# Ledger of designs, part 30: peptides against a protein of PDB entry 3ZOQ

Target 1, 223 residues: chain A of PDB entry 3ZOQ
Amino acid sequence: QLLQDSWWNQLKEEFEKPYYQELREMLKREYAEQTIYPDSRDIFNALHYTSYDDVKVVILGQDPYHGPGQAQGLSFSVKPGVKQPPSLKNIFLELQQDIGCSIPNHGSLVSWAKQGVLLLNTVLTVRRGQANSHKGKGWERLTDRIIDVLSERERPVIFILWGRHAQMKKERIDTSKHFIIESTHPSPFSARNGFFGSRPFSRANAYLEKMGEAPIDWCIKDL

## One batch from the design tools (peptide; aimed at target 1 G129)

Design b2_p18_5_s1 (made by RFdiffusion4, then SolubleMPNN; from b2_p18_5, 15 letters changed)
Fold by OpenDDE base, seed 3:
Structure b2_p18_5_s1 (fold): chain B 223 residues (1-223), chain A 18 residues (1-18)
Amino acid sequence: as target 1 above (223 residues)
Amino acid sequence: SEAEALAKSEEERLKESG
C-alpha cells in the first residue's frame, strides 16, 4: 500500500470503494495517454509528509500546477528551481508582512508539511496545460473524506481556507472543535480584497499556542 | 465588479503556470 501510516487507518475503506477503483482506472489511462502532474509517486505527498496524527494545520488548494516540473503533491508548493507562481509569491508577501519572514529563493513548502501543515489539494492530479481537467473524477470524494476524518478527530485542527473553493468545505468542519481562518484567495485577482493583511500565519500559531502545541516555523530557508 | 468576476473565476479554476 502507498500509505503505511495513520492515514491508512483513516482512509483504507475509501480505497476499496467503487468510486476510488474507477478513479484509479481513469488515472491509469490518463498517465498512459497524457502528461499528468504530479508524478504518480508524488500524488499523496501531502499525506506522506504529514501523518493523520501530526496534522496541526490544513491549507486547502484546488488542483496541482499543470506546468512541467511544478507540482510536487503539495498545495501551492512548487519544486525547487521552479519559478514561484503569482499566488505563491503573494503567500510569501503576506508571510513577510505577518511575521517578518524573508522571501525564500524557491517555492517548496515541504518544511511546512514536515511540521504538520497538511498542504492538501481537493483534486490531486491534472493534465498538462489543462487546469481542473480531473475535476469531478473522484478525488473530491476522497479529499472530502480526509477533511471529514480530521473534523472527527478529537485533537483540534486549524483550517486555513483561502477563497470560495476552499471555503465551500467549511460545512464539513466541526467548528466546536476546530478553528477556521478564512480570507480571499492569494491570487493577484483577489489578494488585495482580504488576503493581504489577514495574517493567517500568526493567527494559526496563536491557536496552536493556546492549545499548548508548538507553533509552526513558517519561515522558509533558502536552498 | 470585473475584479470580483475574475477573482471568482480564478478561485474556481485556479491553476497557475510556472
Scores: peptide ipSAE 0.044, ipTM 0.661, DockQ to the pose 0.078
OpenDDE base, seeds 1, 2, 4, 5: peptide ipSAE 0.052, 0.032, 0.036, 0.036; ipTM 0.728, 0.625, 0.687, 0.661; seed 1 fails the geometry check

Design b2_p18_5_s2 (made by RFdiffusion4, then SolubleMPNN; from b2_p18_5, 14 letters changed)
Fold by OpenDDE base, seed 1:
Structure b2_p18_5_s2 (fold): chain B 223 residues (1-223), chain A 18 residues (1-18)
Amino acid sequence: as target 1 above (223 residues)
Amino acid sequence: DEEEALKKSEEERLRESG
């Protein structure tokens, strides 16, 4: 897939590497033989919506939702008309408690992406009904590079790391320049252990304001 | 054991179905 110039400049070397070519070939087979999410055209939506230079905040996810019609290439986000997964519901609950946003009638986080919130999964594809089925196939190397080039950027980034999986990427982030917001995962299994009350949205905006940048409008309008 | 359960969930089974 074609990327914006800003991301292409940062990642072009990766796309030429054998690991990525092997990944691409694997994906071609997978999409041909299996039901894979998201749609192949949506794999890089996070990068499409948020250019390298426009990234203000990063929210890391694991891999795409594996149910029909759910994944849209953005971490935690679901296509309009799709039932909000429990973790996403909890995200919206925290959003409401944190900054007073109403709960939207859909689960699309595209409005965040358009404002500079990179909604990046560490693995960008998944087989239907098989969470992490594409783990260890090459995506992690690419997405690590995405984190690296953001970490190397002079303009600070805010990384929101929910749960231990995302927090494993902390070592790749230059904390002398960038800010990290950590809590437990919004999953029902962990949200009550620290996610609720963590106020990641107001905290992120506080950092943005300190940097002289426009805050994110986290509130999502109904469709 | 709760911590281990959470770890496994996040690492292997975190993504939810609709």
Scores: peptide ipSAE 0.045, ipTM 0.698, DockQ to the pose 0.075
OpenDDE base, seeds 2, 3, 4, 5: peptide ipSAE 0.044, 0.046, 0.043, 0.044; ipTM 0.689, 0.708, 0.691, 0.703; seeds 3, 5 fail the geometry check

Design b2_p18_5_s3 (made by RFdiffusion4, then SolubleMPNN; from b2_p18_5, 14 letters changed)
Fold by OpenDDE base, seed 5:
Structure b2_p18_5_s3 (fold): chain B 223 residues (1-223), chain A 18 residues (1-18)
Amino acid sequence: as target 1 above (223 residues)
Amino acid sequence: EEEKKLEESEKRRLEELG
């Protein structure tokens, strides 16, 4: 529940704003009356695993998976033991083609998060079986602020923007300091239209190397 | 039409339904 100091310093003003208080009250009701994902303790996992200062790469998602046991508080990531959703499978296919990684036997992207990959959804909660059910409730304003404070950071960030929803955030990113990698979404409906072959992982590492930073070890070990 | 399909797919998070 408690954010790392680095994120708290960046976001504390947001948490005092009426929109967030209203969001919080809404969430209290939702978690009490409905089945909401992820677990309330996991809502801010992206910020827990990756401090503000440690962010190297941002991967934006829409909202959490809405099936039982799936959402892990990280965009595109699923808990171990959960079958990989189609978009995640395609992410791993591109990973394999891009830099030769084996497809892992699980869908947890925690290893990326621990290395500085902020796996951020624009909406951080969802009702069971109701995709995007918490859209427009306040999360977008908070996550926009997360993007803004990263954009304002002097140390460069790499933003990976898959699909139009994520790409709508491009206007918030200072491209004089930060790098953007864009392609179509990894969804089966769009992956063949540009995601496959986009090589976001090697491209991200190339930027990191140019910045004098350690590259991400994108390869995920089996559990 | 293809553009609309892509947009609808992303909006509905169809990858989460399968």
Scores: peptide ipSAE 0.044, ipTM 0.690, DockQ to the pose 0.079
OpenDDE base, seeds 1, 2, 3, 4: peptide ipSAE 0.034, 0.040, 0.042, 0.038; ipTM 0.684, 0.690, 0.694, 0.688

Design b2_p18_5_s4 (made by RFdiffusion4, then SolubleMPNN; from b2_p18_5, 13 letters changed)
Fold by OpenDDE base, seed 3:
Formats: structure tokens, C-alpha cells, sequence
Structure b2_p18_5_s4 (fold): chain B 223 residues (1-223), chain A 18 residues (1-18)
């Protein structure tokens, strides 16, 4: 896809590398032979909504939802009209307890993305009904580079790292410049072990205010 | 343990990915 200039400048070298060429060839086959999510035009939605320079906060996910109509190229987010997955429901519960937001009647996090919240999955595609089916195919190298170039940025970034998978990326983040918010994952399996009460939204805004930046309006309006 | 909670969380992510 065509990326914004700020991301293109950061990632253009990656797209010329053999691993990415191989990934693209794999994806061509997959999209031709299988049902792949998200729609091919939505793969880079996280980068489309949030430019490199506009990133204030990063929330890392694993890979896209693999059910029909769910994935929209943003971590944890689902298209309007789609039932909120359990982890997303818990995210909204924490949002409500943290800063008083109402629970929205949909699961789209586009409003966060538009404000500088990079909703990045480490793997950006998936086969229908087959979670992690595109793991280890090249996406991780690209998304690692995305983390790297953000870590190298002089303007600080806030990384929200829920669960082990996301926290494994901490080694790539210069914590002398950037802020990390860590907790257990919002999953029902782990949310009560640290995610609930972690108050990532108010903490993120506190860092933004300390840096003299506008806070995120985390509250999501109904559609 | 925290590690076990994280592991279970990862498994749930896989489950709810659909």
C-alpha cells in the first residue's frame, strides 16, 4: 500500500529487502488461494491512520482477528457492527474504571488511531479461522523495524505492552527516552492478575502532559 | 504466577482471534 511520507522515509529500505519480497509473494498466493484478513487494502491501516511523526502511543497486538468482518488493520479493534471480543470488552472496562469513559456500542478504535495511538499487530495478516497462521513469515521483521525506528525517534513515545508477546519487544525500546506501561494482558485469562487497575490510559496521558503534548481522548463515541 | 498468567493470556489471544 501507499504509505504516508513519514512512514515511507522510515521503512522504504525494508520493502526492498528479500524477506519482504518473499513475504509479498507469499501473501499474493495466500490471498488468491485462501480467505485472508484483513482486506488487503487494510493491512497497513495502523500506519495510514497514524503517521510516524504523529505517533504518541503504541499498543502492540499479536495478529488480526480471523473471523469474517472483524479485522480492520488495527490491533484489538473490530469493525463497527462486530461483537466485541473478550479482551476488547476488558479494555473498555478498564477504560471506564480508569478515566470514566462509557462503554461504546461498537469496537472500533479508529478514533484512537487518528489521535496518534499506533494500534500495531506484530503480524499483519491471518488466514480465516487459523490464528497465527502467518506467524514467522516475515511480518515480524517489518514490525520490529517499526518499533526500532520509533525507538530511535528523538520525540518520546509511550509503549503500552500488555502480556508476554508485547513485552518481549521491550528489548527493542530505548527506555532512556521512551515510556513503558506494562501489565498483564486484557484477556479474561489474565486481566484480573494485573490488567484491571493498571490504569494505562490515565498513565499514558500523564506522560503526554509531562512532555507538553495534548492528551489522548480515549473515550469512544457511539455510532 | 505472573508468567503463567501471561502464558494463559497468550493462549486466550489465540482463541479470541476468531
Amino acid sequence: as target 1 above (223 residues)
Amino acid sequence: SEEEALRKSDEEVLRESG
Scores: peptide ipSAE 0.063, ipTM 0.790, DockQ to the pose 0.083
OpenDDE base, seeds 1, 2, 4, 5: peptide ipSAE 0.038, 0.034, 0.033, 0.062; ipTM 0.751, 0.646, 0.718, 0.789

Design b2_p18_6 (made by RFdiffusion4)
Pose (drawn by RFdiffusion4):
Structure b2_p18_6 (pose): chain A 223 residues (1-223), chain P 18 residues (1-18)
Amino acid sequence: as target 1 above (223 residues)
Amino acid sequence: DEPPHPPLPHPLGSHLLD
């Protein structure tokens, strides 16, 4: 068993399939032979921090950060102590305008994960310095199933879909139950074309309040 | 892209252990 019960009960059949076993064998070799991010112990951190039952909001990313000391097994977040990349800086600028939070002295979003925000990348590993190097190796198959089981959940889930790739996943989400907040990506190339001013954080909290759920405290505290 | 870098001295996570 690789995940806590709430998730394992939804995903155990996927981990038994040939594609996962092939992916696992490739990763055992690559972690031994070269530099792979995130650290192997951190691959499933988004699901460890945020159980299936506790998921309130899902923020979809693509692949992990590919530089040393960055990826934590969470979408968009970085380990404390490293510089914040441009897209993450833009996420904090929008958070400041929307909610009013000060800009934090680190980029870790673990606080969000502990409050029910699933920071799910669609690809869970990457070779150092080589973006998208683990594309098509089997992670998409698994993360599509993660999205499927969240879409099947009775209690509604709020999906935040930034950019074109994340928005492609709308087809897998049952919008008769679930909520979608979508905009352009926070990358500097697209942030001023819809992401800025979109107010995704207060909008997510409004959906939660309508359902009688506690809102997320989005502000990140300095370390 | 960068050339392959040497492995880091960290053990594998339990999900990758036999």

Design b2_p18_6_s1 (made by RFdiffusion4, then SolubleMPNN; from b2_p18_6, 5 letters changed)
Fold by OpenDDE base, seed 5:
Structure b2_p18_6_s1 (fold): chain B 223 residues (1-223), chain A 18 residues (1-18)
Amino acid sequence: as target 1 above (223 residues)
Amino acid sequence: PEPPQPPLPLPLGPHLQD
């Protein structure tokens, strides 16, 4: 799996480091011996759909969905035809309340990714049925570097940080250049404690407009 | 429903295959 030149230029040094080589070797074994999500060709979909230069917004997730056919290599996103997970349903509810979008009949966020929304998980793989099974194996170091190189970018980025796990990355973000939108996580366990009514979509677009950039069309068409 | 769009072709990057 190959990366666009813009990401390669930012990340090439990471791929040569021992931690990533060890991670890669681990992943080879995992994909050979177990069911791992997403598909190996989809691991870097967030970087495939959104170049380094095209990133306008970052939405951080933890790790991929661990059920069959769910993970798409994009945080919170599921493949077309897959039932929307509870957190994603809540994201769409907030989207509807925030800016009036209809709730789509699918859970694919590819349209956001193509517009410059980097849908990044901090861990990019998971074993079937085993949430966080690849935590602490090296992904976090790479994804921290992704956050770092975006933080170092001159052109501002909007970071949407839902919940404590994502908010722990705030220390890596230069808030003198970049905008942060924080709330509780869209999970049913936390959404009523601040996610609902947080209006991240309109707020993100307001920042983009203030920066002289085109807003994101957050509304997702039915398939 | 439409299948997921394939990843963009990238000339360089990490591989799981040698």
Scores: peptide ipSAE 0.026, ipTM 0.586, DockQ to the pose 0.118
OpenDDE base, seeds 1, 2, 3, 4: peptide ipSAE 0.023, 0.023, 0.024, 0.022; ipTM 0.621, 0.616, 0.602, 0.594; seeds 1, 3 fail the geometry check

Design b2_p18_6_s2 (made by RFdiffusion4, then SolubleMPNN; from b2_p18_6, 6 letters changed)
Fold by OpenDDE base, seed 3:
Structure b2_p18_6_s2 (fold): chain B 223 residues (1-223), chain A 18 residues (1-18)
Amino acid sequence: as target 1 above (223 residues)
Amino acid sequence: PAPPAPPLPLPLGPHLQD
């Protein structure tokens, strides 16, 4: 696989570091011995769909969905034909209430990614049925670097930080240059405590327009 | 010229459907 040139320039040094080599060796064992998600070819889909230079918005997730056929290397997104997870359903409910979009008949957020929405999980792999099984194995260091290089970018970025896990990354973001949209997580356990009514989509577009950039078409067409 | 491919895990397990 080939990363976009702009991401390679930002991350090439990380891939040479011992922590990443150890992570890679761990992942080789995991993919050989366990069922790991997403497919190894999809691990970096967030970077494949959205180049470093094209990032307009970042939405941080924790780790991939751990069920069969779900994860496609994009935070909160599921492959077409997969039942929408509860958090994703709530995202679409907020999208509908915020800007009037219809709820799509699938859960793929690829259309957002192609428009410059970096759908980044902080951990990029997971064992089947074992949430957070690859936590603390090295992914967080790489994804922290992704946040860092975006924070260092001159062109402003909008970071959408749902819940405490994502909000912990705020310390890495230059808020004098970049915009932050924070709320509770879209999970059914927290959505009613601040996610619903937070209007992250219209707020993100308002910032983009203020910057003289094209807004995101957040509405997702049916397949 | 295209940059070299980053070191990634090889697809050693069953592939998920696209």
Scores: peptide ipSAE 0.032, ipTM 0.606, DockQ to the pose 0.059
OpenDDE base, seeds 1, 2, 4, 5: peptide ipSAE 0.024, 0.027, 0.027, 0.026; ipTM 0.609, 0.616, 0.621, 0.622

Design b2_p18_6_s3 (made by RFdiffusion4, then SolubleMPNN; from b2_p18_6, 5 letters changed)
Fold by OpenDDE base, seed 4:
Structure b2_p18_6_s3 (fold): chain B 223 residues (1-223), chain A 18 residues (1-18)
Amino acid sequence: as target 1 above (223 residues)
Amino acid sequence: PEPPAPPLPLPLGEHLQD
């Protein structure tokens, strides 16, 4: 698989490091012996859709959906035709309440990614039916580097950090340059404790406008 | 399929799946 030039320039050194080589060898075994999600060609879709230079907003997830046909290499996103997971449904509910968007008939967030929303999971693969099965295998080191190089970028980024796991990454973000939007996670277990009413979409656009950048069109059209 | 090797630069969208 390949990355865009802008990401390659930022990450090329990581791919040569032992930890990544070990991760890669692990993944070779996993994909050969187990059902792993997403498709191996989709692992880096977040970086493919959103170049390093084009990142405006980052939304952090933990690891991919572990059900058949769900994960497409973008945090919280599911392929068209896939039932919207509970967290994603809540994201769309907040989107509707925040800025009046209709709830789409699908769960693909590709339109956000194409506008500069980096939909990044901290772990980029998972075994079927086994949440966090690839935790602690090297992905976190790479994705930490992704956060680091974005933090080091002169052009400001907006980080949307839902829940404690994502919020733990705040220490890696230069908050003198970058903006943070924090709330509880959109999960049904936590959404009513602060996610609903947090208005992350309008807040993100407000920051973009202050930076002199075009806002994100968060509304998703039906397919 | 084999997981990604260290990526080379690639034009946007060449191997994206919807």
Scores: peptide ipSAE 0.031, ipTM 0.615, DockQ to the pose 0.053
OpenDDE base, seeds 1, 2, 3, 5: peptide ipSAE 0.024, 0.022, 0.028, 0.025; ipTM 0.599, 0.595, 0.635, 0.611

Design b2_p18_6_s4 (made by RFdiffusion4, then SolubleMPNN; from b2_p18_6, 5 letters changed)
Fold by OpenDDE base, seed 3:
Structure b2_p18_6_s4 (fold): chain B 223 residues (1-223), chain A 18 residues (1-18)
Amino acid sequence: as target 1 above (223 residues)
Amino acid sequence: PEPPAPPLPLPLGPHLQD
């Protein structure tokens, strides 16, 4: 996969490091011997849709959905025609309550990505039916570097950190330059404990407006 | 000119799922 020039300039050194070569060799075996998601061509979709320079907002996920046809290389997003996972349903419920958007008939967040919302998982691959199966294999080091280079960027970024896993990355973010929106995770197990009513979408847009940037159109059209 | 592709499992190349 070819990265956009802006991401390549930020990440090219990582791809030459031993940890990434080891990760790559592991992934070659995994994709050959197991069913791995997403499709190998979709692993870096978050970076393909949203260049380094165009990032306005970051939404961190953990790892891809591990069911057939679900993962499309974007955190929380599912391919059109796929049933919305529980966390995504709750995201859309909060979106509706926050800014009045209709709940879309699909789960694709590509429209957000195209507007500068980096939908990044900390782990970018998973075995079919085995959540966190690629945890601790090297992805976290690369995605930490993605967070680092965004933190180092002069132009401010808004980080939306849902739940403890995402919030652990806060230590890597220069909060003197960048804005953080934190709440509990949209999961059914935690959404009622702070995610609902957190209004991350309107808050993100309020920061963008203060920076003199165009707000995100968070409303997703039906397909 | 585009930079060389990072080392990834095949298939390689620009591909966007939409």
Scores: peptide ipSAE 0.028, ipTM 0.606, DockQ to the pose 0.062
OpenDDE base, seeds 1, 2, 4, 5: peptide ipSAE 0.024, 0.026, 0.026, 0.025; ipTM 0.591, 0.591, 0.613, 0.601; seed 1 fails the geometry check

Design b2_p18_7 (made by RFdiffusion4)
Pose (drawn by RFdiffusion4):
Structure b2_p18_7 (pose): chain A 223 residues (1-223), chain P 18 residues (1-18)
Amino acid sequence: as target 1 above (223 residues)
Amino acid sequence: DHLLTLEEHLEELENYLA
């Protein structure tokens, strides 16, 4: 068993399939022979921090950060102590305009995960310095199933889909129950074309309040 | 935009050579 019960009860059949076994064997070799991020113990951190039952909001990313000391097994977040990359800086600028939070002295979003924000990348590993190097190796098949089981959940889930790749997942989401907040990506190329001013954080909290759920405290505290 | 793309490639290269 690789995950806590709430998730394991939804996903155990996927981990038994040949494609996962092939992916696991490739990763055992690559972690021993080269530098793979995030650290192997951190691959499933988004699901460890945010159980299936506790998921309030899903923020979809693509692949992990590919530099030393960055990836935590969470979309968009970085380990405390490293510089914040441009897209993450833009997320904090939008958060400041929307909610009013000060800019934090670190980029870790673990606080969000602990409050029910699933920071799910669609690909969970990457070779150092080589973006998208683990594309098509089997992670998409698993993360599509993670999206499927969340879409099948009775209690509604709020999906925040930034950019084209994340928005492609709308097909897998049952919008008769679930909420979608979508905009352009926070990358500097696209942030001023819709992401800025989109107010995703207050909009997510409004959907939660309508459902009688506690809102997310989005502000990140300095370390 | 071209300068930002170049900076991204350079950072990726630095990461590869880390």

Design b2_p18_7_s1 (made by RFdiffusion4, then SolubleMPNN; from b2_p18_7, 14 letters changed)
Fold by OpenDDE base, seed 5:
Structure b2_p18_7_s1 (fold): chain B 223 residues (1-223), chain A 18 residues (1-18)
Amino acid sequence: as target 1 above (223 residues)
Amino acid sequence: SAELLAKLAEEEKAWAEA
């Protein structure tokens, strides 16, 4: 897929590396032989919706939803018409408690992405019904590079790191320049251990305002 | 279960959304 110029300039060297070529060849086979999510045209939606220069906030996810019609290339986000997964429901509950937003009638986070929220999974594809089936195939190296180039950016970024997996990336983030918001994962198994009440949305906006940037309109309108 | 919690510690979303 063709990326925006800003991301291409940051990542072009990665695409020439053997690991990425191997990943690409693997994906060609996978998409041909298996049902893979998201749609191949949606793999890089996070980068499509949010240019390198426009990134204000990063929300890291693990890998795409593995059910039919769910994944749309954005972490935690599901296509309109798809039932909100448990973690996403909890995200919206926290959103409501944090800043008073109504719970939307859909699960699409595209409005966040369009405002500069990079909704990045560390692994960008998955086999139907097989969570983490594409773990360790090369995506992590690319997405680590995405984190790295954002960390190297002079203009500050806010990283929202929910759960252990995301927090493992903290070592790659220059905390002298960038802000980190950490809590437990929004999963039903962990949300009550710190995610609820963590108020990541208001905290992110507070940092943005402190930096002289426009805050994110986190409230999602019904479709 | 303890096993589930252990797995979730490594893969929060993967198991929660399975």
Scores: peptide ipSAE 0.088, ipTM 0.755, DockQ to the pose 0.106
OpenDDE base, seeds 1, 2, 3, 4: peptide ipSAE 0.079, 0.065, 0.082, 0.085; ipTM 0.751, 0.736, 0.755, 0.755

Design b2_p18_7_s2 (made by RFdiffusion4, then SolubleMPNN; from b2_p18_7, 14 letters changed)
Fold by OpenDDE base, seed 4:
Structure b2_p18_7_s2 (fold): chain B 223 residues (1-223), chain A 18 residues (1-18)
Amino acid sequence: as target 1 above (223 residues)
Amino acid sequence: MEELKKELEELEKKWREA
C-alpha cells in the first residue's frame, strides 16, 4: 500500500526485506482464500491518518477485531454502525470519567487518528473468527520498526500502553525522550484492576500542554 | 528538555497518588 512520504522515508527499507515480501505473499493467499480483516485497503489506516511527523500519541493494540464489519485498521476502533466491543466500551467509560466526554453512539476513533493519535496494532490483519491467526507472520517486525523510528524521533511522543502485551514494547522506547502512560488493559477481565481511574486522556493532554503542543480533543461526536 | 522531563515526572507522580 502507498504510504505518506514521512512514513515511507522511515519504512521503505523494511518493505524491501525478505520477511516483508514473505508477509505480502502470505497475505495475498489469505485474502484470496479466506475472509481477512480489515479490508485490504484499510490495513495501513493508522499510518494513513497519522503521518510520522504528526504523531503526538501512540495507543498500541494487539491485532484487529475478527468479526464482520468491525476492524478499520485502527487499534480499538470499529466502523460506524458496529456494536462497540467490550474493551472499547470501557475506553469510553474511562473517557467519560476522566474528562467528561459523552459516550458516542459509534465506535470510530478516526477523529483521534486525524489529531495525531497513532492507533497501531502490532499485528495488522486477522482471519475471521480467529484471534491472533496472523501472529508471528512478519507484522510484528514491521510494527516494531514503527515503534523504533518513533523512539528515534527527536520530537517527544506519548505512548499509552494498556496491558502486558503493549507494555512489553517499553524496552524499545527511549524513555529519556518519550513519555509512557501505563495501566491494565481496558478488557472487562482487567479494567477494574487499574485501567479505570488511570485517566490516560487527561494525562496525555497534560504532557502535550507542557510540551507546548495542542492537546487532543478526545471527545467524539455522535454520527 | 531535562527540566520538562522532571516536571512531567512530578505530574506523573501526582497522578499515581491521586
Scores: peptide ipSAE 0.126, ipTM 0.774, DockQ to the pose 0.015
OpenDDE base, seeds 1, 2, 3, 5: peptide ipSAE 0.060, 0.090, 0.044, 0.022; ipTM 0.723, 0.740, 0.688, 0.569; seed 2 fails the geometry check

Design b2_p18_7_s3 (made by RFdiffusion4, then SolubleMPNN; from b2_p18_7, 14 letters changed)
Fold by OpenDDE base, seed 1:
Structure b2_p18_7_s3 (fold): chain B 223 residues (1-223), chain A 18 residues (1-18)
Amino acid sequence: as target 1 above (223 residues)
Amino acid sequence: MEKLRKELEELERKWREA
């Protein structure tokens, strides 16, 4: 996939590295022999919707949804017409409690992405029905680099880190320049232990306003 | 940046205490 120039300038060296070449070859086999999500054309949607320079907020996920028609290359997001996964439902519940948004009739977070919310999974592909099946295959090196180049950016970024997996990336974030919002994961298993009431949306917007940035319109309209 | 950092840290403190 052809990336936007801003991301290409930051990541071009990664694509030439052996690990990424191996990842690419693996993915070619996987997409040929298995059902892989998201569609190969959607793998880099997070970078397509949100340029390097336009990133205001980062929301880290682990890997794509592994069910048919769900993943669209954006963390936590599902294609329109797809039932909202449990974690996403809880995200919308917190959104409603935090800033009064109505719960949308779909699960697409594209409107966030278009406003500068980088919806990045640490692993960008998955086998059907097999969560984390592409863990440790090279994606993490690339996505670590994405975090690194954002951390190196002088213009501040807000990182929303839900759960332990995402929070493990804190060591890569220069907290002298950037801001981190942490809570438990929105998963039903953890949401009541700190995610609900964490008000990440209000907090993010408060930071953006202090930075002189336009806040995110987190409310999602029905389709 | 330092002033902004302190202001944002204060905001975060307020949120944690709320």
Scores: peptide ipSAE 0.113, ipTM 0.768, DockQ to the pose 0.014
OpenDDE base, seeds 2, 3, 4, 5: peptide ipSAE 0.034, 0.046, 0.019, 0.033; ipTM 0.633, 0.698, 0.515, 0.664

Design b2_p18_7_s4 (made by RFdiffusion4, then SolubleMPNN; from b2_p18_7, 12 letters changed)
Fold by OpenDDE base, seed 4:
Structure b2_p18_7_s4 (fold): chain B 223 residues (1-223), chain A 18 residues (1-18)
Amino acid sequence: as target 1 above (223 residues)
Amino acid sequence: MEELLKELEEEEEEWRNA
């Protein structure tokens, strides 16, 4: 897929590597033979909505939702008209408690992405009904590189790391330049153990303000 | 809040097992 120039300059070397070519060939077979999410044109939506230079905040997810019509190529986000998954509902509950936003009538986080919130999954595709089915196929190497090039950027980034999987990426982040907000995952199984009350949205904006940057408007308008 | 959280836990379990 064609990327914005800012991301292309950072990632062009990866696309020429054997692992990525093998990944692409695998994906061609998968999309031809099985139902894969998101739509192939939406795989890189996180990079399409948020240029390398415009990244202010990163929110890491694991892999896309594996149900019909859910995945948008953005971590935690679902297409309008789709029932909000439990983790996303908890994200909106924390958003309400943290900064007073109303709970939106849809689950699209595109408005965050357009403001510089990189909603990145570590694995960018999944088979229908088969969570983590594309784990270990090459996506992690690319997305690790995305984290690396952001870590190497002089302009600071805020990384929001919910749960152990995301927090494992902390070793790739230069904490002398970048800010990290950590808590348990918004999943119902973990949210009560630290996600609720973690106030990631106000904390992120506080860091942005300290850096002299415009805060994120986290409140999502109804459709 | 507790009732909502229980509902979400049930939904999560259904989603994981589907």
Scores: peptide ipSAE 0.051, ipTM 0.710, DockQ to the pose 0.140
OpenDDE base, seeds 1, 2, 3, 5: peptide ipSAE 0.010, 0.017, 0.017, 0.034; ipTM 0.495, 0.515, 0.515, 0.708; seeds 1, 2, 3 fail the geometry check

